# Ledger of designs, part 97: peptides against a protein of PDB entry 2ODG

Target 1, 89 residues: chain A of PDB entry 2ODG
Amino acid sequence: MTTSQKHRDFVAEPMGEKPVGSLAGIGEVLGKKLEERGFDKAYVVLGQFLVLKKDEDLFREWLKDTCGANAKQSRDCFGCLREWCDAFL

## One batch from the design tools (peptide; made by RFdiffusion4, then SolubleMPNN)

Design b2_p28_3_s1 (from b2_p28_3, 14 letters changed)
Fold by OpenDDE base, seed 1:
Structure b2_p28_3_s1 (fold): chain B 89 residues (1-89), chain A 28 residues (1-28)
Amino acid sequence: as target 1 above (89 residues)
Amino acid sequence: SMAKKKEEEELLKKSKEKGEELLEREKA
């Protein structure tokens, strides 16, 4: 499975203050929904990912429930956070 | 506005609570 350029750009450097929309799988629609729920920064979603013990199924279910992410979007977002953590955490 | 910010904070809390529910379900 190939990754997107958006994924590669995210995992290549420290997260800093990147907006939630910088996460792979999180487009404009999902980004706005996440922002409305208080997840304005990528690191807030990272926090939830870590609280869920980096579990793929739990995180993807949470993301679906929170913003309506489909299977591809949740997979892309999970993969993005997993690989970022592997590099920087 | 302060009201909108407070609403966003409450929604954030609820979203985190959903995560807690998922964790508890897995532990059971």
Scores: peptide ipSAE 0.221, ipTM 0.753, DockQ to the pose 0.091
Fold by OpenDDE base, seed 4:
Structure b2_p28_3_s1 (fold): chain B 89 residues (1-89), chain A 28 residues (1-28)
Amino acid sequence: as target 1 above (89 residues)
Amino acid sequence: SMAKKKEEEELLKKSKEKGEELLEREKA
């Protein structure tokens, strides 16, 4: 599977205070919805990803229910967080 | 505002609770 430049940029360095919109698959629309729900930083979404034990199905379902992410968006976001964790956890 | 922050905190809580529900379903 080919990754986006956005994905590569995210997984290449520590997450720090990156906004939620820096996650692959999270555009302006989904980013705003996540921010409104208190997920303003990428690390808050990471927290939920970890609480869900890095389970793809659970995380993608959660993301869909939380911000209305479609299949591609949730897949891209999941892959982004998974690869970041592989590099930095 | 404090009201906006409180609303965001409540929404965050609900989103976390949804995650907990998903975990419980997976265990069942």
Scores: peptide ipSAE 0.214, ipTM 0.748, DockQ to the pose 0.091
Fold by OpenDDE base, seed 2:
Structure b2_p28_3_s1 (fold): chain B 89 residues (1-89), chain A 28 residues (1-28)
Amino acid sequence: as target 1 above (89 residues)
Amino acid sequence: SMAKKKEEEELLKKSKEKGEELLEREKA
């Protein structure tokens, strides 16, 4: 699977205060929905990812239920967080 | 507004609870 530049940019450096929309697979539409649910920063979504024990199916289902992410969006977001964790956690 | 913040907090809570529900379902 090919990663986007957005993915590469996210996984290359500490997450810091990056907005939720910086996550691969999270565009403006999903970003706004996540922000409305209190997930304004990427690290809040990271927190949920970690609570779900980095499980792909659980995280992708959660993301779908939370903001309506489709299969590609949830996969891209999961991959982004997984690879970030592999590098920094 | 305070109302909007409270709504956001409640939605955040519900989203976290959904995650907990998913974990419990897998454990079961």
Scores: peptide ipSAE 0.213, ipTM 0.747, DockQ to the pose 0.092
Fold by OpenDDE base, seed 3:
Structure b2_p28_3_s1 (fold): chain B 89 residues (1-89), chain A 28 residues (1-28)
Amino acid sequence: as target 1 above (89 residues)
Amino acid sequence: SMAKKKEEEELLKKSKEKGEELLEREKA
C-alpha cells in the first residue's frame, strides 16, 4: 500500500494545533462529524488513539462509530497516527 | 489470556463512552 501526500505531510512535523481534517483519511465530511463530536484538533484524535493503546482494530472501530469512516479512511487515519507516534512519541 | 483481553476491551469501551459523555457535556 502507498501513502498519500496528506499522510506524508502530517507525519513530517510536530502535530501542534493542526485541525482534525489534517489527518490522512479525514476529509471534509468526516472532519465536520468529528468536530461536532468535540474532536476539533488532530491531537484530540491522537488522545483517543493512545487511550485505545494504539490498537488498530479498536481505533478503526471507534473511528467508524464516531464519524462513519469507511475501511480505507480508518486505515489511512490509523497509519497516519501510528507513524507520527513512531517519529515523535 | 482471552479473559484479560476481554477485560481490557471493556475498560477501553468505558473510556470511550466516558470520553464521549464529557465531550457532549462540553458542547452543551
Scores: peptide ipSAE 0.134, ipTM 0.701, DockQ to the pose 0.062

Design b2_p28_3_s2 (from b2_p28_3, 12 letters changed)
Fold by OpenDDE base, seed 5:
Structure b2_p28_3_s2 (fold): chain B 89 residues (1-89), chain A 28 residues (1-28)
Amino acid sequence: as target 1 above (89 residues)
Amino acid sequence: SEEEKKKEEELLKKAKEEGEKLLEREKE
């Protein structure tokens, strides 16, 4: 599958203090919902990704339950974190 | 397997718990 420019921008450099909305698949709507749940930074979501042992199904399910992400959004977000980890973790 | 299912449920539980902890702290 092809990736977005947003994905490429995220995986290209250290995550730092990037907001949660910088994650691929996380737009304004999902970003706000995540922020309301305390997930204001991308690295907090990364934390959940790692807690779930990088499991795609578990992470995507969690994301859906947490902010209402659809299949594409959760897939994009997962792929973004996976590839970031492959590069930097 | 049942063992795998149980582990998955446990991981999801942990993730949710961590999220709840964060939410509670942010409200303080």
Scores: peptide ipSAE 0.237, ipTM 0.758, DockQ to the pose 0.145
Fold by OpenDDE base, seed 3:
Structure b2_p28_3_s2 (fold): chain B 89 residues (1-89), chain A 28 residues (1-28)
Amino acid sequence: as target 1 above (89 residues)
Amino acid sequence: SEEEKKKEEELLKKAKEEGEKLLEREKE
């Protein structure tokens, strides 16, 4: 599948202090919901991704339950973190 | 398997608990 520019920008460099909204699939609506629950930085969501042992189904379910992400949004977010980890973890 | 399913459920539980703790801190 074709990735977004947002995805490419995220996986190209260390995430550092990037906001949660920098993750592919996480727009303004989902970003605000995540921030309200304490997930203000992308690395906090990365932490959950790692706690779930990089499992796609578990992560996407967690993301849906946490902020209401739909299938595409959760897939994009998962793919973004997976490829970032492949490059930097 | 039942064992793998149990592991997955425990992981989800831990992830949710961590999220709840973050939310609790933000409310204080």
Scores: peptide ipSAE 0.238, ipTM 0.758, DockQ to the pose 0.140
Fold by OpenDDE base, seed 2:
Structure b2_p28_3_s2 (fold): chain B 89 residues (1-89), chain A 28 residues (1-28)
Amino acid sequence: as target 1 above (89 residues)
Amino acid sequence: SEEEKKKEEELLKKAKEEGEKLLEREKE
């Protein structure tokens, strides 16, 4: 499958203090919901990704439960974090 | 397997717990 430019932009560099909305699959709606839950930065979501041992099914389930992400959104977000970790972690 | 499912459930629980703790801190 093809990736978005948003994905490519995120995985290309250290995430630093990037907002949660910088993650692929996380738009304005999901971003606001995540921020309301304390996940304001992309690195906080990365933390959850790591707590779940980078497991796709677990992470996508968590994301769905936390902010209501659909299958595509959770897939895009997972792929974004996975490839970022492959490059920088 | 059932054991794998239990382990996965435990990890999900931990993630949710961490999220809840974070939310509680942010509300303070």
Scores: peptide ipSAE 0.240, ipTM 0.761, DockQ to the pose 0.145
Fold by OpenDDE base, seed 4:
Structure b2_p28_3_s2 (fold): chain B 89 residues (1-89), chain A 28 residues (1-28)
Amino acid sequence: as target 1 above (89 residues)
Amino acid sequence: SEEEKKKEEELLKKAKEEGEKLLEREKE
C-alpha cells in the first residue's frame, strides 16, 4: 500500500491547529460535513480516534456514520491519525 | 467474544455522545 502526499504532509509534523480538511481522506465534501458537526480541527477528530482506543474498525465506522466517508476515505483518515500518533503521541 | 463486543459498542456510543455534546455546545 502507498500513501498520498497529503498523508505524508500531515504525519510529518505536529498537527497543531490544522483544519480537519488537512487529514488524509478528508476532502472538501467530508471536511464541510465534519465542520458542520463541530469537528473543525484535526485534533478534534484525533480526540475521537483516541476515545475509540485507536481501533480501526470502530473509528472508520464512526467516521462513516458522522460524515459519510467511504471505505477509502475512512482508511486514509485512520492511517493518517495512526501514523501521526506513532510519531508524536 | 460477547464481552469484547459489548466494550466496543460502549466505546462507539461514547464517541457518538461526545460528538453530540460538542455540537450542542457550539449551538449555544
Scores: peptide ipSAE 0.235, ipTM 0.757, DockQ to the pose 0.143

Design b2_p28_3_s3 (from b2_p28_3, 13 letters changed)
Fold by OpenDDE base, seed 3:
Structure b2_p28_3_s3 (fold): chain B 89 residues (1-89), chain A 28 residues (1-28)
Amino acid sequence: as target 1 above (89 residues)
Amino acid sequence: EEKKKKEEEELLKKAKEEGKKLLEREKE
């Protein structure tokens, strides 16, 4: 599988105050839903990723339940956070 | 593997609980 430019842009640098919509797999629709639930920044979603001990199945399930992410969207988002953590955490 | 299943369930529960807390704070 290949990654998107959005993925590459995110994993290339510290995430800082980047909005939740900067995460791969999180488009405008999912981003708005996440923001409505209090997940306005990418680092808040990162927090959930870490609370779930970086477990792919748990994180993807949580993301689906929280904003309705489909399989590809949750996979892209998980991969984005995993690669970022490998580089910076 | 029942122990692992319970641990995963608790982790997911905690994550959801934190999300609910965020939502409640946003409404205040």
Scores: peptide ipSAE 0.290, ipTM 0.787, DockQ to the pose 0.140
Fold by OpenDDE base, seed 1:
Structure b2_p28_3_s3 (fold): chain B 89 residues (1-89), chain A 28 residues (1-28)
Amino acid sequence: as target 1 above (89 residues)
Amino acid sequence: EEKKKKEEEELLKKAKEEGKKLLEREKE
């Protein structure tokens, strides 16, 4: 699978205080919805990813239920966090 | 398989609950 530049930019460096919208698959629409639910930073979503023990199906389902992410968006977001964790966690 | 499914359901439940807690905290 090919990755976006957004994905590559995210996984290349420590997450820090990056906003939730910096996650691959999370555009302005989903980002705003996530922020409204308290997920303003990427690391908060990372927290959920870890709570779900990095399980793809569970995380993607959670993301869908939380902000209405479609299959591609949830896949991109999951892949982004997975590869970030592989590099830095 | 049944056990695994239940465990996954519980994990998902916990994640959703944490999200709700976060939302409630943000409202305060």
Scores: peptide ipSAE 0.294, ipTM 0.789, DockQ to the pose 0.142
Fold by OpenDDE base, seed 4:
Structure b2_p28_3_s3 (fold): chain B 89 residues (1-89), chain A 28 residues (1-28)
Amino acid sequence: as target 1 above (89 residues)
Amino acid sequence: EEKKKKEEEELLKKAKEEGKKLLEREKE
């Protein structure tokens, strides 16, 4: 498996106030949908990731249901948050 | 196992509920 530069950029430093669109797999379309649902910051999505106990299937299902993420997008987003947590949590 | 499936279902339900609460709060 390979990662994107966007993934590498995100996992390389503390999340801070990064917008939701900074997450790998979350492009402009999904980002706007998430923002419309109140998920404006990456850390809000991180919160859901943690509520779901970092479970991949649960998180990816939630993301799909919330913003319509496809398999690749949800996989990329999950991987991004997982590796960020491994580094900083 | 059924126990695990039920627990996962509840977690997913709670996550969705939290999302709804967040949205409602944002509208206030």
Scores: peptide ipSAE 0.288, ipTM 0.786, DockQ to the pose 0.124
Fold by OpenDDE base, seed 5:
Structure b2_p28_3_s3 (fold): chain B 89 residues (1-89), chain A 28 residues (1-28)
Amino acid sequence: as target 1 above (89 residues)
Amino acid sequence: EEKKKKEEEELLKKAKEEGKKLLEREKE
């Protein structure tokens, strides 16, 4: 599958203090919902990704339950974190 | 396998619990 420029921008460098909305698949709507739940930074979502042992199905389910992400949004977000981890973790 | 399903369920519980703790901390 193809990736977005947003994905490529995120996986290209250490995420540092990037906001949650910088994650691929996380737009303004989902970003606001995540922030309201305390997930304001991308690294907080990364934490959940790691707690779930990088499992795609578990993470995508969690993301859906947490902010209402659809299949494409959760897939894009998962892929973004997976590839970032492959490069920097 | 049932063992795998239980483990996955526990992982999801942990993730959700972490989220709850985070939210509660922010409200203080």
Scores: peptide ipSAE 0.292, ipTM 0.786, DockQ to the pose 0.144

Design b2_p28_3_s4 (from b2_p28_3, 14 letters changed)
Fold by OpenDDE base, seed 2:
Structure b2_p28_3_s4 (fold): chain B 89 residues (1-89), chain A 28 residues (1-28)
Amino acid sequence: as target 1 above (89 residues)
Amino acid sequence: SMAEEEKRKELLKKSKELGEELLKKEKE
């Protein structure tokens, strides 16, 4: 499957202080929910991704449980972080 | 603020839960 421009924009550069909403699959609704739980920056979600040892099933389940992400949203977010890590970690 | 502290505690809670789930999977 093809990636979004949002995905390409995120994986192209260091994430720095980018908000959580910069992640592919994380729109305004999910972003607000994540922020309410303390996940205000993309790097905080990256932290969870790494704590889960980059496991897709665990991460996508966590994202679903934390903010109600659907299958596509969690897939897009996972793919975004995976490719970012491949490039910069 | 209280709101910030609550968010911090929630973040820590979620992190702990993630660790527990990871440990469960590793033991399978």
Scores: peptide ipSAE 0.095, ipTM 0.624, DockQ to the pose 0.093
Fold by OpenDDE base, seed 4:
Structure b2_p28_3_s4 (fold): chain B 89 residues (1-89), chain A 28 residues (1-28)
Amino acid sequence: as target 1 above (89 residues)
Amino acid sequence: SMAEEEKRKELLKKSKELGEELLKKEKE
């Protein structure tokens, strides 16, 4: 599967205080919605990813329900967090 | 601020909902 440069940039280094919009699949629209719901940093979304035990279906469903992410956006975001965890967790 | 507190409450609510859904899935 192909990845975006945004994905590669995110998984290449510790996420630190990166905003939620730094996650692959999370653009300005979804980012704003997530921020409004308290998910202002990428690590907060990471927290949800981990709480859901890295389950793809649960996470993608949550993301859809939380900010209206479509299938590609949720897949990109999931893949981004999964690969980041593989590298740094 | 009030806005920050509301965001915090919403985050906690969503976290709780996720936990409940996860628990439900685990019991299936």
Scores: peptide ipSAE 0.091, ipTM 0.613, DockQ to the pose 0.073; fails the geometry check
Fold by OpenDDE base, seed 1:
Structure b2_p28_3_s4 (fold): chain B 89 residues (1-89), chain A 28 residues (1-28)
Amino acid sequence: as target 1 above (89 residues)
Amino acid sequence: SMAEEEKRKELLKKSKELGEELLKKEKE
């Protein structure tokens, strides 16, 4: 599958203090919901991704339950974090 | 602020829930 430019921009560099909305699949709506739940930075979501041992099913289910992400949004977010970790972790 | 503290508490709650789900899966 073809990735988005947003995905490519995120995986190209250290995430630093990037907001949660910088993650692929996380638009303004999902970003606001995540921020309301304390997930304001991309690295906080990365933390949950790592706590779940990079398990796709667990992470995507969590994202759905936490902010209402649909299948595409959760897939894009998972792929974004996976490829970032492959490059920098 | 109160809002910031509430967000912190929610984050901790979600982290705990994630840990519990992981443990459930590991036991399957």
Scores: peptide ipSAE 0.100, ipTM 0.630, DockQ to the pose 0.073
Fold by OpenDDE base, seed 3:
Structure b2_p28_3_s4 (fold): chain B 89 residues (1-89), chain A 28 residues (1-28)
Amino acid sequence: as target 1 above (89 residues)
Amino acid sequence: SMAEEEKRKELLKKSKELGEELLKKEKE
């Protein structure tokens, strides 16, 4: 498994007020869909990740159901949040 | 176990419900 530069940029620092689209796996299409559902900031998605107790299957299913993320997109987003939490939570 | 699976299903359900509430608020 390899990571993208987008992933590395996100996990390198506190996320603060970064938009949801800054998460790895979340492009413009998914980002807009998430924003329309009230998930405008990365920390809101982080909240869902934590509510689901960092469970990969639950989170990826939620993301798919919420914005239509495919397997790669949900995997990338999950990995991004997992590694960010390992560093800063 | 069956109990653990039910707990996971319940967490997913609650998460979806929270998402729907956020969607509702965004539409108002």
Scores: peptide ipSAE 0.137, ipTM 0.663, DockQ to the pose 0.081

Design b2_p28_4_s1 (from b2_p28_4, 14 letters changed)
Fold by OpenDDE base, seed 3:
Structure b2_p28_4_s1 (fold): chain B 89 residues (1-89), chain A 28 residues (1-28)
Amino acid sequence: as target 1 above (89 residues)
Amino acid sequence: KVEELRKKAAAGDFEAAKELALLALKKA
């Protein structure tokens, strides 16, 4: 499957203080919901990703239940974090 | 339900532990 430019931009560099909305699959709506739940930075979502031991099913289900992400959004977000970790962790 | 998951996790059921973690993260 092809990736978005947003994905490529995120995985190309350390995430630093990037907002949660910089993650692939996380648009305006999902970003606001995540921020309201305390997930304001991409690295906070990274933390959840790591706590779940990078498990795709668990992470995508968490994302769906936390902010209402659909299948594509959760897939894009998971792939974004997975590839970032492959490059920088 | 949560109590049963705790018991399973304590008994070595990793899937139960993962579900507990998921539930905890959903409440964060």
Scores: peptide ipSAE 0.030, ipTM 0.469, DockQ to the pose 0.074
Fold by OpenDDE base, seed 4:
Structure b2_p28_4_s1 (fold): chain B 89 residues (1-89), chain A 28 residues (1-28)
Amino acid sequence: as target 1 above (89 residues)
Amino acid sequence: KVEELRKKAAAGDFEAAKELALLALKKA
């Protein structure tokens, strides 16, 4: 598999105040749903990722249940956060 | 209790996730 440019752009630098929609796999629809649930920034989703101890199955299930992400979207989002953490944590 | 909170967080309960985070910060 190959990562998207969106993924590469996100993992290349500290995420700072980037919106949740900057995460790979998170488009406008999913981003809006996440924002409505209090996940308005990418770092809030990072927090959930870390609370779930970076577990792929738990995180992807959470994302699906929270905003309706499909398998591809949840995989992309998980991979995005995993690689970001590898680079910056 | 912590395990139940984790299960709730995994099911999309943001408040449960927040409580877990706060507990972690308190313990640290």
Scores: peptide ipSAE 0.053, ipTM 0.544, DockQ to the pose 0.056
Fold by OpenDDE base, seed 2:
Structure b2_p28_4_s1 (fold): chain B 89 residues (1-89), chain A 28 residues (1-28)
Amino acid sequence: as target 1 above (89 residues)
Amino acid sequence: KVEELRKKAAAGDFEAAKELALLALKKA
């Protein structure tokens, strides 16, 4: 499958202080839920991604449990962070 | 240091998790 423009925009540059909603797969609804749980910036979700040692199953399950992300949303978010890390870590 | 931060974050230390992410951002 192809990636979204949102994905391409995110992986193209350092994430800095980008809001959590900048992540592919994270829309307004999921973003607000994540913010309520303390994940207001994309780098906070990155932190969780790294703590889970970039494990896809663990991260996608965490995202589902934390904000109710469906399979596509969690896939998009995981892929977004994976490619960002490949470029900048 | 990174491994210690990871362990603390996994144990529920939110500030450790944030610091881990910030360290990653500094490499970009």
Scores: peptide ipSAE 0.027, ipTM 0.505, DockQ to the pose 0.086
Fold by OpenDDE base, seed 5:
Structure b2_p28_4_s1 (fold): chain B 89 residues (1-89), chain A 28 residues (1-28)
Amino acid sequence: as target 1 above (89 residues)
Amino acid sequence: KVEELRKKAAAGDFEAAKELALLALKKA
């Protein structure tokens, strides 16, 4: 599997107060849409990810419905949070 | 309230899921 540097940077350390746009798959467009819906920090999206019990289908569907993420964007974001949780939870 | 949110979230109401997530963050 090939990941982006953005993914690797995110999963390498505690996320703290990182903005939502620091998540892999979340660019400027999706980030703004998420922020408008109250998901301004990466940890807020993490919360949703955890409430959905880390379910890939549910999370990716949520992301699509919430900000219009395409298949690649939602896959990248899911993978980013999954690997972060594996390292820090 | 929480139980109703859970029910709505399970039915596909992602705004309910969002509120549950935010409540969870308050405890974190």
Scores: peptide ipSAE 0.049, ipTM 0.507, DockQ to the pose 0.076

Design b2_p28_4_s2 (from b2_p28_4, 13 letters changed)
Fold by OpenDDE base, seed 4:
Structure b2_p28_4_s2 (fold): chain B 89 residues (1-89), chain A 28 residues (1-28)
Amino acid sequence: as target 1 above (89 residues)
Amino acid sequence: EIEELRKKAAAGDFEAAKKLALLALEKA
């Protein structure tokens, strides 16, 4: 399985104030839904990822329930955050 | 019911966590 350029761009540097839509798997539709729920920055989603102790099943289920992410979107988002954490945490 | 909110928050329910935070603020 290969990663997207969006994934590679995100994991290459500290995320800083990047919007939630910068996360792999999070497009405009999901991004807007996440923002409406208070997840306006990628680091807020990172926080949730860490609160769930980096558990893939819990995080992907949460993302689905929160913004309607499908299996691929949640997988891409999870992988993006996992690899970012491996590099920077 | 506060205990139910705690359980939901622990399970990853962000909205439950937010409600708990707001309740804590109003009690202070």
Scores: peptide ipSAE 0.034, ipTM 0.432, DockQ to the pose 0.055
Fold by OpenDDE base, seed 3:
Structure b2_p28_4_s2 (fold): chain B 89 residues (1-89), chain A 28 residues (1-28)
Amino acid sequence: as target 1 above (89 residues)
Amino acid sequence: EIEELRKKAAAGDFEAAKKLALLALEKA
């Protein structure tokens, strides 16, 4: 499966102050739910990704439990953060 | 209790970590 343009746009440059909704797999609905839980910026989700030691299963489960992400959404979000970290961490 | 919050935070529970942070701010 190919990545989305949204994914490519995110992994191509430093994260900065990008909103949580800029992450691949995170649309309007999930973004709003994440913001309500304190995850307003993409770097806050990155923080969670890192404290979970970049573990795919743990992160995807967390995302599902936190905002109701489905399998596709959590996969896209995980892949987005993984590839960003590969490029910039 | 704080001890349980610490355990949850260590397990990746952001809400627990957030609550701990707020408690710390109240003491400052």
Scores: peptide ipSAE 0.036, ipTM 0.429, DockQ to the pose 0.059
Fold by OpenDDE base, seed 1:
Structure b2_p28_4_s2 (fold): chain B 89 residues (1-89), chain A 28 residues (1-28)
Amino acid sequence: as target 1 above (89 residues)
Amino acid sequence: EIEELRKKAAAGDFEAAKKLALLALEKA
């Protein structure tokens, strides 16, 4: 399996104020739902990822419950945050 | 109930912790 260019762009630099939609797996539909729930920035989702101790199952289930992410979307988002953390934390 | 979730989270139940996090967000 390969990563998207969107994934590569995200993990390449500090995320700063990037919107939630900049995360791999998070398109317009999921991004809007996340924003409506208060997750407007990528770093807010990062916070949840860290609170869940980077656990894949917990995070992906949370993402599904929060915005309706499917298996691929949650996998892509999880992988994006995992690799970003490996590079910058 | 929330009190039961708190007890479970304190005991290391991460599913309970997840639910508490979601509830906290809903109140904000």
Scores: peptide ipSAE 0.024, ipTM 0.468, DockQ to the pose 0.051
Fold by OpenDDE base, seed 5:
Structure b2_p28_4_s2 (fold): chain B 89 residues (1-89), chain A 28 residues (1-28)
Amino acid sequence: as target 1 above (89 residues)
Amino acid sequence: EIEELRKKAAAGDFEAAKKLALLALEKA
């Protein structure tokens, strides 16, 4: 599978205080919607990802319901967090 | 109600989890 440079940049280092928009699949539109719902940092979305036990179906459905992410956007975001966790957790 | 919030949070409801966190801050 081919990943974006945005994905590679995110999974390469600890996320720290990175904004939610730094996640692969999360552009300006989705980022703003997530911020309006209290997800202003990538680590807040990580928290939700972990609460859902890293389950792909649950997370992608949550992301769709929360900010209107389409299938590709939710797939990219899930993959980004999965690979980040594999590297740092 | 707290028990219902716990149930929702356990099911992945972020807003419920956030409300629980805010309630915890009231005690602290």
Scores: peptide ipSAE 0.030, ipTM 0.425, DockQ to the pose 0.063

